# Ledger of designs, part 227: peptides against a protein of PDB entry 7Q4I

Target 1, 281 residues: chain A of PDB entry 7Q4I
Amino acid sequence: HENSTIAERLYSEVRVLCWIMTNPSNHQKKARHVKRTWGKRCNKLIFMSSAKDDELDAVALPVGEGRNNLWGKTKEAYKYIYEHHINDADWFLKADDDTYTIVENMRYMLYPYSPETPVYFGCKFKPYVKQGYMSGGAGYVLSREAVRRFVVEALPNPKLCKSDNSGAEDVEIGKCLQNVNVLAGDSRDSNGRGRFFPFVPEHHLIPSHTDKKFWYWQYIFYKTDEGLDCCSDNAISFHYVSPNQMYVLDYLIYHLRPYGIINTPDALPNKLAVGELMPEI

## One batch from the design tools (peptide; made by RFdiffusion4, then SolubleMPNN)

Design b2_p29_4_s4 (from b2_p29_4, 16 letters changed)
Fold by OpenDDE base, seed 5:
Structure b2_p29_4_s4 (fold): chain B 281 residues (1-281), chain A 29 residues (1-29)
Amino acid sequence: as target 1 above (281 residues)
Amino acid sequence: EKKKELEEEKKKLEKKIEEAEEIANKELE
């Protein structure tokens, strides 16, 4: 007994391909739980690995395993997407196999934007990249045009994009995207609250959970607080979510209901022109 | 009961490892 009409509309109008960063050792341990939970709400779900897994729908990318190959895997993943799936979606989400995503909230954020706008969203960090870059762990979403520019314009040019597979994956893609004029968008809601989170909800929701010297406070591009004001009511992602926590989150978000409370969704904003961003908050 | 406590402790440790790994990666950047 649920009205999902708006969510169904957005599912059709804001098509999201989710690609999951994984490895063969995590196919059964982590990735399958993404597939069984939030990943089923993507328009297309692909697991990017070094080995094929037909049960998981995992792609074997021509990369080695290990932390030093994450950037290599990201490059090959987007090359694969561009070659095979660029028209299958409007937006292309990277997530880890321990990222949880509320895809409906992402569609709501993305709705006003044109997929032909060269933009990407996530948890924006300020170091290393002038416009900022999106945290790898929180997941980040590229427009179709951003993917095109990344694969066609950035990757083939060693001056624009690092040819080596070494380096921080999220920083390196951030540099490449900046170099091809893909804009690092603001993913905050109208109240200035974040939507993409590089940690579990508990880490953000509990005040004083981390020391003020914690690296996160130095890395965040936008000011954020801890506690109930930390997070948008339309939050999109959390990281370090265990397989068990994915099922808990799925239950809490999609099944558990407080009796007698009816949520009325906000009206959809007007669509933006190509190249237009939401005003800064 | 002891098994449950150990499982919870294991989960907490796994989370701490992941957080520490992320911190270490950022410090190396």
Scores: peptide ipSAE 0.018, ipTM 0.570, DockQ to the pose 0.268
Fold by OpenDDE base, seed 2:
Structure b2_p29_4_s4 (fold): chain B 281 residues (1-281), chain A 29 residues (1-29)
Amino acid sequence: as target 1 above (281 residues)
Amino acid sequence: EKKKELEEEKKKLEKKIEEAEEIANKELE
């Protein structure tokens, strides 16, 4: 019998709406596996698509399909959330239908922050946006205030936010959020280890897996190590996770236990005031 | 045995495709 008392407390105090970027061709292939694995640990789970699917709980957004429409879909998804669900959660996670998320670890990271603080978290990249932007694939989480500013202040103003649907969705939302003073938070743990990952665990955990010229090393905002020190013990997300790997990760994280090893959770940090951030490491 | 090997090979190929797609996406930014 596991003691989940702290996790249950955080489930109630740190409410997360997860929206999943998907398309009709992936409803059965990918999205349903998110719903059957990590998505069930969100306070609310919505699939954002171009077609409705009542079995999946998918919303048909007024956008076309294709890579050039991802920014359009992100804008419409957050408009939909703001209109229908802004009070259903405190934090609003975007993930892809091949992102795996440990929602409890995300709640732990978010616990000290006020949802009225204009902040968002993810895997921070340094190009194109002065404060950085969050990798789309790793997933990124906005506070309620960040969603409000994005939808109400940024989206209606073509000078603050790109009006067309073209461009990299993660860069474009990053520009919009910066323009309305939403802060790009630091998601690293107290040891400086990352929590949001734009690749599968194997890519980060294996030293010298990529060439030093690999684009990722030029994009990453914070210096990161390779190997076991790459990743927080409280890692939040991984990208490029196949449907089968989602079930493997669910088993490894939530079911598989080394006999005789008891993990004692760290004490929760103090809550921050509105507008206050954790000290940078 | 052959089925397992093919599944492993398929997974490796899927990963390579995903990595290539991510690289291509970043180059188009």
Scores: peptide ipSAE 0.018, ipTM 0.566, DockQ to the pose 0.270
Fold by OpenDDE base, seed 1:
Structure b2_p29_4_s4 (fold): chain B 281 residues (1-281), chain A 29 residues (1-29)
Amino acid sequence: as target 1 above (281 residues)
Amino acid sequence: EKKKELEEEKKKLEKKIEEAEEIANKELE
């Protein structure tokens, strides 16, 4: 039998609200599979949509559907969270309905940080935002203070945050967060390996014949290698994960065990003070 | 500012298309 004592401790000490970006056409096709797999490991799980679905726990936000409304949906989602759920968690994860997340690995990364520190984490990209921004598809996590600053300080001010609902969702939130001094954290492990991934595991693990001209290599904030050394042993997220692949990943990560191999977890780091970050690698 | 924003959005959409195409191509290999 599995010893989950440390994971149970982190579940109580590092509370995560997960909100899933979805739409009514994907409630049954994609979102329900998130709820049945990795989403059940969040302290709170909410689906943000344009239509209510009581079976899914979907919220109808006052926004239209389409790629040009994703930024509008993100703004309304965080307003809803701030109004109804700001005290229900310490950290607030955005994911897509085709993102897979290992929530325990995210809690491990977040453990040393204060939720009162204005910080957010994800797959950091370098263009458009001086400090960088987090990839929308890989998912990104805000501290409670970051959500407060975003909703209370940034959103009401058109000079700090775009009032229009158009634009690249992840770039726009990245601009807003920078303008209220929310720091773009480093999510890499102690070996410099990434934890949030904007593609499926196969794309990162298998050396692609992708030309070094592939946009991803120009966008990544931190230099990364291809192949088995691409990814942390404590990886947090992957994007473009099909509904069927979510169940496969759940089985491989949480159920399948090689007999006679026991993993000993690393010791938890010391907690940081409010406003302190881990040193960049 | 609005023109720059639209250009940034367009570039991001083009990249998302490229991501999807690359994933599709890898699944076909």
Scores: peptide ipSAE 0.021, ipTM 0.596, DockQ to the pose 0.062; fails the geometry check
Fold by OpenDDE base, seed 3:
Structure b2_p29_4_s4 (fold): chain B 281 residues (1-281), chain A 29 residues (1-29)
Amino acid sequence: as target 1 above (281 residues)
Amino acid sequence: EKKKELEEEKKKLEKKIEEAEEIANKELE
């Protein structure tokens, strides 16, 4: 009995291809749970691996396994997407097999933007890249034009994009994208609250007095508060989400409702012209 | 029952290891 009319409209108008970073050892342990939860809300869902899995819809990329090859896998994943799927979506999300994404909230954020605008969104970090880069764990989404520039302009040029497969995946793609004038967008909501999160909800919502998060505060591009004001009501992603937590989040977000509370969605913003960004807050 | 609790605890520890490794990777960059 839910009114999904706006969500259905956005599903058709803001098409998202989600590719999931995984490996053969995680196909059954993690990736299948993405497919059974939030991944089903993508317009297209692809698992990028080193081995094919027809049950999962996993692609075997020509890369080795291991943390030192994540950058190699990202390059090959976007090459594969560009070759086979560039017209199947308007936006292209990278997520890990332990990232949870509220795809409807991502479509809402992306709605005003043209997919022909060279832009990408995620949890923006400030080190290493002048404009910032998007955290790999939180997931990041490229426009169609951003994918084109990355694959066609950046990847073939060793001066623009690292040819070696070593290095931090998120930093390296961030450098490549900057070098081809893909803009690092602001994913914050109108209240300045973040939407992409590199940790589980509890780590963002509960102020941690522990020094363990000290690096995060040094890395975050936009200053955010801890606690309940940390996160947008339209949050998009969380990282380090266990398979069991994915089902819990799916239930809490899509099924559990407080009786008598009716939420009316805000009106959609006006669409931006090609190359325009929302004003920074 | 104890076996299930131990399996759950093991899963929690595996997550903590993964988080710690991610932090370590960022510190090494």
Scores: peptide ipSAE 0.015, ipTM 0.514, DockQ to the pose 0.246

Design b2_p29_5_s1 (from b2_p29_5, 14 letters changed)
Fold by OpenDDE base, seed 5:
Structure b2_p29_5_s1 (fold): chain B 281 residues (1-281), chain A 29 residues (1-29)
Amino acid sequence: as target 1 above (281 residues)
Amino acid sequence: PPMYEFEEEFLSDNSIKGFELFALLRYLR
């Protein structure tokens, strides 16, 4: 008996198409569990693969399998989305088949922004791209305008976007998006806490285990406190989530409730104008 | 750059521990 009125409103006003990076060997092992858990909270859910699977709603993209083809798969995925689904959503989330996403928290973050603003969000990394790029593992979400610019302006131009299918997927899309003036947004909450997590924080959030030499600290765009203030109460995504853990998370987040405790959501922020971003914290 | 492959397998197996730590860090605020 939850009051989901605000969540329902956001479901309608902040429409999200989720596309899941997968492969045929993971359709049953991983992707199916995304579909059965957090993926059902997307307005549209598509699995991007090399083989069609009608039970999964998997699309066969004209790409090979393997990590060296992830960039190729991402390009073809967004082409497919633009051709078939660009009007089905306002925002377009890339996630892996081992990413778990709290879609409501993502809608809350996205609510102020116009989908006509050329912006994308995720866990922002600093290297290789001047404005930063979003970590592939944490998942990243493009506005409709960002998708349009990526597919129509960037992809057809080898000077703006890498034509080869090799390279780090997240870096390459980040370069392409920068080249068409898609802004790398700040996904942190009002307290400066991260919302997209490229890994499960265990090894990296304990100060005693934070080897400052760990690559993550060199890659993270925003200085987050390594301690207690690292993570938002409105976290959006986690990576390296096993299928079993997806069900545990679904249960804990959406089903397990303390009797007599009702959470009152914060008021929705004001909507921004087209092209306007939230102030950086 | 981290070999994402090794991290995926290792972190997938330890993901529960990661969430435990995440939860602990949240409670220490």
Scores: peptide ipSAE 0.052, ipTM 0.732, DockQ to the pose 0.391; fails the geometry check
Fold by OpenDDE base, seed 2:
Formats: sequence, C-alpha cells, structure tokens
Structure b2_p29_5_s1 (fold): chain B 281 residues (1-281), chain A 29 residues (1-29)
Amino acid sequence: as target 1 above (281 residues)
Amino acid sequence: PPMYEFEEEFLSDNSIKGFELFALLRYLR
C-alpha cells in the first residue's frame, strides 16, 4: 500500500499538459513508449507530429519533418494548445520522444507558482538570450500565462518572435518569451541542485575527464557543483532515454521499493502571489 | 547548442549513459 495522497493532491492542483515532439517514423519506435511510461502521469498527453495517429493521440501539425522544422513545430504545437487546450492544464511541458520525466517532481517544483505568472522552467542555458533559455532536450514547462503571451503577443509580431521556421527551437522560443517578459525561472532545488537534465556524455562529467572546454560547461546558466550536489533528489527530467530505458526507469522509480523504508515527503512551501518567484539560491 | 545531428547517433546507444552519469555523479562520493 503506497501513500500517494500528496501526489494525488498535486495531480489535481498542479495540472500538467505534456506535449511530446515526435514524427511519424517515431510513433511506434519511441512515442508509444512515452505513452506507456511517464506520459500516463500527465493530466493530458498529446503527441505533436506531422501525421495523425489516433492510437497514439498524435496531432498532425502543418509542418514538415526534420531538424530545420523543429521551431515551426514548436510554434504550431503551442498555437494548437492555446486554441484547444489552454484551460485543460495549468502548466504546459514540452518534451522529446526520448525524454523521461518524473511528473510528480515537476508538480512539486511548480506548486508554489501561479499559472498566471509569466514564467517557464527547464535546464537553463546562458548563450544567445540575456535571461537564459531552457534546453529543448531536457524539456521545458510554460505556465498558462507564458503560453498566452507566447501565442497571442509574441508569435504574431516578427519583431518579437522569428517568423521563419528555421533555427534552434529552444533558443528561438527563449528569445520570444524574453521579448514578452516571460521569466526564465530557476528550476534548482533548495540545495541549488539541478532538476532538468539534458543529455551529457558520461565521459565529460567524470571529474577526471571533465574537459572544461566541453560545451555543456559553457552553456549551463547556473554553476553546478561536481559530485553529490550536481543532481537533485527530486530530479524531473532526463534526455536521450531509449524506449527500453523508459521501462527500466519506470520500474525503478515507481515499482521497485526497499522493504521497510517509508519516505515521508517534505511539507509543501507556501504559494506565491501572481508574478512572484522563489528567491534564487 | 550541440547540433542535434551529433546527439541522435550517439544517444541511441548511450541513453543509459546519461542516467548512469547522473547516478554516478550523485553517488560517487
């Protein structure tokens, strides 16, 4: 018997729509495994594709396939969400079809914030955008107000948001969001540990092999300590997770239990006012 | 950002390595 009372409360109070960026070639190979694992813990799960798939709940967006169309797909995905689903959730997560997300940990992070606060969270990178932008691969989550500002204020204005479909999708949305005063939040835990993890090759993060020239260290917005303080105990996402690994993670996180260990969750923080952020650590 | 091209080929076989890395960093004391 699991005591899931607080998780059930957060499921109701911190509603998350997850949209998964995919393509028709990955519907069966990758996306269906998201649906069968962590995606089932979203309040709503939508797969954004170029082809409809009723079994997957995939939407055909009016975009081409390929990396040069990811920005176009992101714009159309949020337009679709705003038009059809803006009231179905409080928070709107973008993830890839190879991202694994612990949705309960994301709800815990988001709980203090108002969905009417123009804010978004993820793995913050420092280049190209003054306030930073969130790494696309780690997944990023927008408040309802952030989605509104993005779709209604940013997208229609070529001076605020790139009209072309080319470019790095995470950088481009980061620019657009900054231009409409959506804040790039701090997703770190109370100990300053990261929660959203882009793929980082193991050989680049082992201290003995950490080339300080590795791009990740040049991109990360917040200095992360090496070792025990690198990663939150309440981690939210991992990128480049294979379909098989999703099932392993699902088993390890939700099914495998050490006998006789009961984890009592920490008390929830106080809710913030609209426009208020947690103090940076 | 790392060009998405380098990520797909390396990541299909290395996805466990990402989690393993974070686990390693968290537990290597």
Scores: peptide ipSAE 0.094, ipTM 0.721, DockQ to the pose 0.331; fails the geometry check
Fold by OpenDDE base, seed 3:
Structure b2_p29_5_s1 (fold): chain B 281 residues (1-281), chain A 29 residues (1-29)
Amino acid sequence: as target 1 above (281 residues)
Amino acid sequence: PPMYEFEEEFLSDNSIKGFELFALLRYLR
């Protein structure tokens, strides 16, 4: 029997709405497997699509499909969330239908922060945006205040936020958020290890696969070590996770336990004031 | 950045091996 008391507390105190970027062709192939695995650990789970699916709980956004419409879909998704769900959660996670998320680890990271702090977290990249932006593939999480600023202050102003639906989704939201003073937070753990990963663990853990010329090393905002030191013990997300791998991860993380080993969780940190960030590591 | 399409196809095929290795590395730690 597992003691989930702290996880249950965090589930109540750090409410997360997860919205999943998907399309009608992926409802059955990918999105349903998110719903059956890690998505069930969100306080609210919504699939953002171009077609409604009542079985999946998919929303039909007024956008076209295709990669050139991802930015448009993100804008409409957050408009929808703000209109219907802004009070249903404290934090608002974007993930892809092939992103796997350990929601408890995300709640642990978010616990110190006020949802009224204009901040968002993810895998921070350095190009294009002065403060950085969060990689779309790794997933990123906005505070309630960040969502408010994005939808109410940024989106209506073409000078602050791109009106066209073209462009890299993650870069464009990053520009918009910077323009309304939403802070690009540091998602690293206390040891300086990353928590959000735009790839599967293999690409982060195996030094031999890390071509130093690989674009990722030029894009990462924080210098990360290669190998096992790349990744937090409290990692939050991985990208390019197949449906089958989601079930494997669910089993390994939540069901498989070594007999007789009882982990004592670290104490929760003190809560920060509104507008306060964790010290830089 | 390389085209997302190429990365997605490449990573999807190797993803199982990656997680197996990750699991192994975590187990050995």
Scores: peptide ipSAE 0.027, ipTM 0.701, DockQ to the pose 0.469
Fold by OpenDDE base, seed 1:
Structure b2_p29_5_s1 (fold): chain B 281 residues (1-281), chain A 29 residues (1-29)
Amino acid sequence: as target 1 above (281 residues)
Amino acid sequence: PPMYEFEEEFLSDNSIKGFELFALLRYLR
């Protein structure tokens, strides 16, 4: 019997709505596998599409399909969430239909923060946005107040938020959020280790190919240490995960255990006041 | 180029997925 008492407490106290970016061609190929794996651990799970699917719980947004419409789909998704679901959760995660998320680790990161703090988290990148922006592929999570500011203050104002549906969705939302004073949070753990992991080419990460010219190292906001200190033991997300790999990860993370090894969770940190952030490490 | 276009151009068979990157960075000494 795993002692799930802390995880159950966090499930109740740190409510997460997960919305999945998908399309009708991926409902059966990808999205259903999110629903059958990590998506079942969200407090609410919604698939944002161009077609309704009652089996999947997919919403038809008034947008076209294709990469050129991702920003349009993100705007409409958050408008839909604000109109129908803003009180159903405290935190609102965007993920792709090939992102895998350990929701318990995300709740642990979010626990000290107030959902009324205008903040969002993810894999922070430094270009294009002064405070940084969160990588779209790694997934990013907005507080309830961040969603309110985005939908009510930013989206209606073309000076604050791009009206066209074109552009890199993660950069554009990052610009909009900065313009309404939503803070780009630090998602690193207490040891300075990353929790959200976007895609990286293998040939660029092999030590012989640690070409400092690789775009990822130029884009990452926080310098990550190489080796054992790069990555949190409480990692939150991975991108470009195939449907088969989602089931493998689900098995490895939640079912496979070394016999006789018991992991005791760390104590929860103190809660922060509204507007307060964790100190930078 | 937009980050998504760059990611797809490198989504060749030689691309490390997020969890593979995590494992590689963690265990490559």
Scores: peptide ipSAE 0.039, ipTM 0.686, DockQ to the pose 0.253; fails the geometry check

Design b2_p29_5_s2 (from b2_p29_5, 13 letters changed)
Fold by OpenDDE base, seed 4:
Structure b2_p29_5_s2 (fold): chain B 281 residues (1-281), chain A 29 residues (1-29)
Amino acid sequence: as target 1 above (281 residues)
Amino acid sequence: PPFYDYEEEFLSDESIEGFKLFALLRQLR
């Protein structure tokens, strides 16, 4: 009895390709559960690995495994997407195999933006990159134009983009994107609440228990409120989600409903022109 | 960066589970 008409419209109008960072050891342990849960709500879902897996739809990228190769894998993943899938979607989400994403909430955030706008969204961090960069763990989403600029303009130029495969992948892509004038967008909702979460410990929801020395407070680009106001009602992503928790989240978000409570969706915002961003809050 | 190691080492699944449940309960409210 649920009315999914708006969600179906956004599925068609805001096409999202999700690529999942994984490795062969995690295909069955983690990645498969992404495919069986939130990943099925992407318009296209691709697992980026070092080994092919036809059951998973995993691609073998020409990269080694390990944390020191994540930047290399990210570069090759976006090259692969650009070559094979650039027209299959409007937006291109990177997520980890332990990231959970509410894709409908992401589509809602992205709806006003043109995919031809050079922009990307995620949990914005302030260090290392002047405009900020998006946390890798929270997942980040590039517009089609951002992918084009990254692959065509940034990657071929060692002055714009690091040629070596070492480094923090999220910082390195952030530097590359800045160097080709891809804007680090504001993913916060109209109340200034975050939507992408690299982690959300319970203690962040309790103001009295927030450790002010916690690195997150030094890295977060935007000031966030403590407690219940920390997080959007339209949250998009959470990191460090176990496979079992993905199924719990799927059940709670998409199946469990209180009797007699009907959520009315907010009206869609007006579409922005190419190059236009929503005002920062 | 050192903070990524901190995230993996010190953020237990339990601490994240509590938040997820809270966030979900808030959405259901």
Scores: peptide ipSAE 0.022, ipTM 0.655, DockQ to the pose 0.434; fails the geometry check
Fold by OpenDDE base, seed 1:
Structure b2_p29_5_s2 (fold): chain B 281 residues (1-281), chain A 29 residues (1-29)
Amino acid sequence: as target 1 above (281 residues)
Amino acid sequence: PPFYDYEEEFLSDESIEGFKLFALLRQLR
């Protein structure tokens, strides 16, 4: 009998809408497994596709399929969210259909922040955008105010936001958000450990997978450690997670417990004022 | 509650290898 009282409180106080980027060929292969695992823990879960699927709760966006249209799909997804769901949540997570997310850890990170603060979080990369941008694969979460600014202020203005559908979606949204003064937040924990990861757990946790020549080390905004110190004990996301590995992660995180060891959660921090950020570590 | 469900039918040999990996990582802590 696990005490979930604080998790239930955060579920109510830190409402998260998760939208999953998918396509019709992946509805059964990948997206359904998100719905059957970590997606259940979102306050609202929507699959953004080019075809409607009532079993999945997939929305048909007016975009083509393929990597060349990911930016177009992201723009239309946030337009759809703003029009239909802006008041259904406080925070709006983008994830891929092969991203795994520990939603409770995300709520813990977001708890002190006002949803009226123009901020977004994820795995911050340093190239192309002065304040940095969030990796698309790791998933990124916008405040309600960030979504409003993106859809209402940025998207309608070609000087602020790219009007065509080409380009790297994570870089392009990062540029748009910077241009409307949405802040790229620091997702690291109090020990300076990362929470959003653009790769599988094995690639981050095992030092042998960390070639210093790998592009990732040139892209990361914050210095990160290798091995077991790479990742927060409250890590939020991993990418390139297979459907089978989603069930493995669900079991290991939510079901597997060492007998006689009780994990006591840390106290919640004080809430910040609107526009206030946690100090960088 | 939505917090603690998974589909056992999707566990495979690949998933078992995943368990072994995470078990090893826990031993290294």
Scores: peptide ipSAE 0.017, ipTM 0.554, DockQ to the pose 0.106
Fold by OpenDDE base, seed 5:
Structure b2_p29_5_s2 (fold): chain B 281 residues (1-281), chain A 29 residues (1-29)
Amino acid sequence: as target 1 above (281 residues)
Amino acid sequence: PPFYDYEEEFLSDESIEGFKLFALLRQLR
């Protein structure tokens, strides 16, 4: 019997709405498996699509399909969230239908922050946006205030936010958020290890898999170590996770336990004031 | 941009093994 008391507390105090970027062709192939695995640990789970699916809880956004419409879908997704769900959560996670998220670890990271702080977290990249932007694949989480600013202040203003639906969605939202003074937070743990990963762990853990010329090393905002020190013990997300891998991860993270090893959680950090960030490491 | 579409490369059987190993190592801590 696991002591889930802290996790239950965080579930209540750090409410997360997860919206999943998907399409009709992936409802059964991918999105369903998110719903059956890590998505069930969100306070609210919504699939953002171009077609409605009541079994999946998919919303038909007024956008076309294809990679060129991802930014359009992101804008419409957050509009939908703001209109229907802004009070249903404190934090709003974007993930892909092949992203795996350890929601408890995300709640732990978010716990000290006020949802009224205009901040968002993810795997921070340095190009295109002065403060950085969060990688789309790793998933990124906006505070309630960040969503409000995005939808109410940024989206209606073509000078602040791109009106066209084309472009890299993660870059474009990053630009919009910067323009409304939403801060690109530092998601690293106290040891300086990353929590959001735009790839599977193997690519981060094994240095031989990454050519030093790999674009990722030029894009990453914070220096990261290779090997076992690459990743937080409280890692939050991984990308390019197959449906089968999601079930494996669920088993390994939530079911498989070494007998006689009891992990005691670290103490919760102090709450920050509105507008306050954790000090940079 | 094509830089973000590594799904086919990362969904290899080797990547699954890497996930398993990572998850196992994490549980031992």
Scores: peptide ipSAE 0.019, ipTM 0.641, DockQ to the pose 0.621; fails the geometry check
Fold by OpenDDE base, seed 3:
Structure b2_p29_5_s2 (fold): chain B 281 residues (1-281), chain A 29 residues (1-29)
Amino acid sequence: as target 1 above (281 residues)
Amino acid sequence: PPFYDYEEEFLSDESIEGFKLFALLRQLR
């Protein structure tokens, strides 16, 4: 008896292609559980691998496996998307096979933005890239124009984008995107709370686990509070989510409801012009 | 980045409980 009218509207107006970074050893262990949970809420779901899997809808990219090839896989994934799927969506999410995403919350964040605006969103980190870059583990979403610029303008130019497949994937794409004037957006909500998380909620919610010396506090671009104030009520993603946790999250987010509590969604914001960003908070 | 060294720690039973708690708290608001 849920009123999904707004969610259905956003599903149609804010089309999201989700591509999942995976490998053949994780097709059954991890990736299939993404497909069975949050991935079903994407407008298009593709698993990027080194081997084809017709049951999973996995694509065999021309890359080797291993941590040192993640950047290579990301480049080939976006090339594949641009060639085959650039018009199938407005926004293009990268996630890992252990990332959980609340796609409706992402659509809500993206709604005011034009897909022709060269922008991308995620958990913004400050090192290595002047405007910042988005954490790979938290997942990041590119506009259609950002994908176009990445594939057409950045990738073919070794001066703009690293031709070698080595390096930190998220840093390297961040450098490439900056070099083609794709803006690193602010994904925080109107209260300044984060939406993309490179960890599980426990690490963000429990202050006792937050060592101030933890690298995360040096990497995060925007100041974030500890505890419950760390996280938006419209949080988008979490990383290091086990397959079992994905099903738990799906149940808790989409099925479990307190009886008699009807939430009225906030009104949709006004759409921005092409090239316009939300004011910084 | 040192992210990979933490993978095993994040899959602990404590992490599962934290997720459940977070999800429950979110639903109750």
Scores: peptide ipSAE 0.023, ipTM 0.695, DockQ to the pose 0.628; fails the geometry check

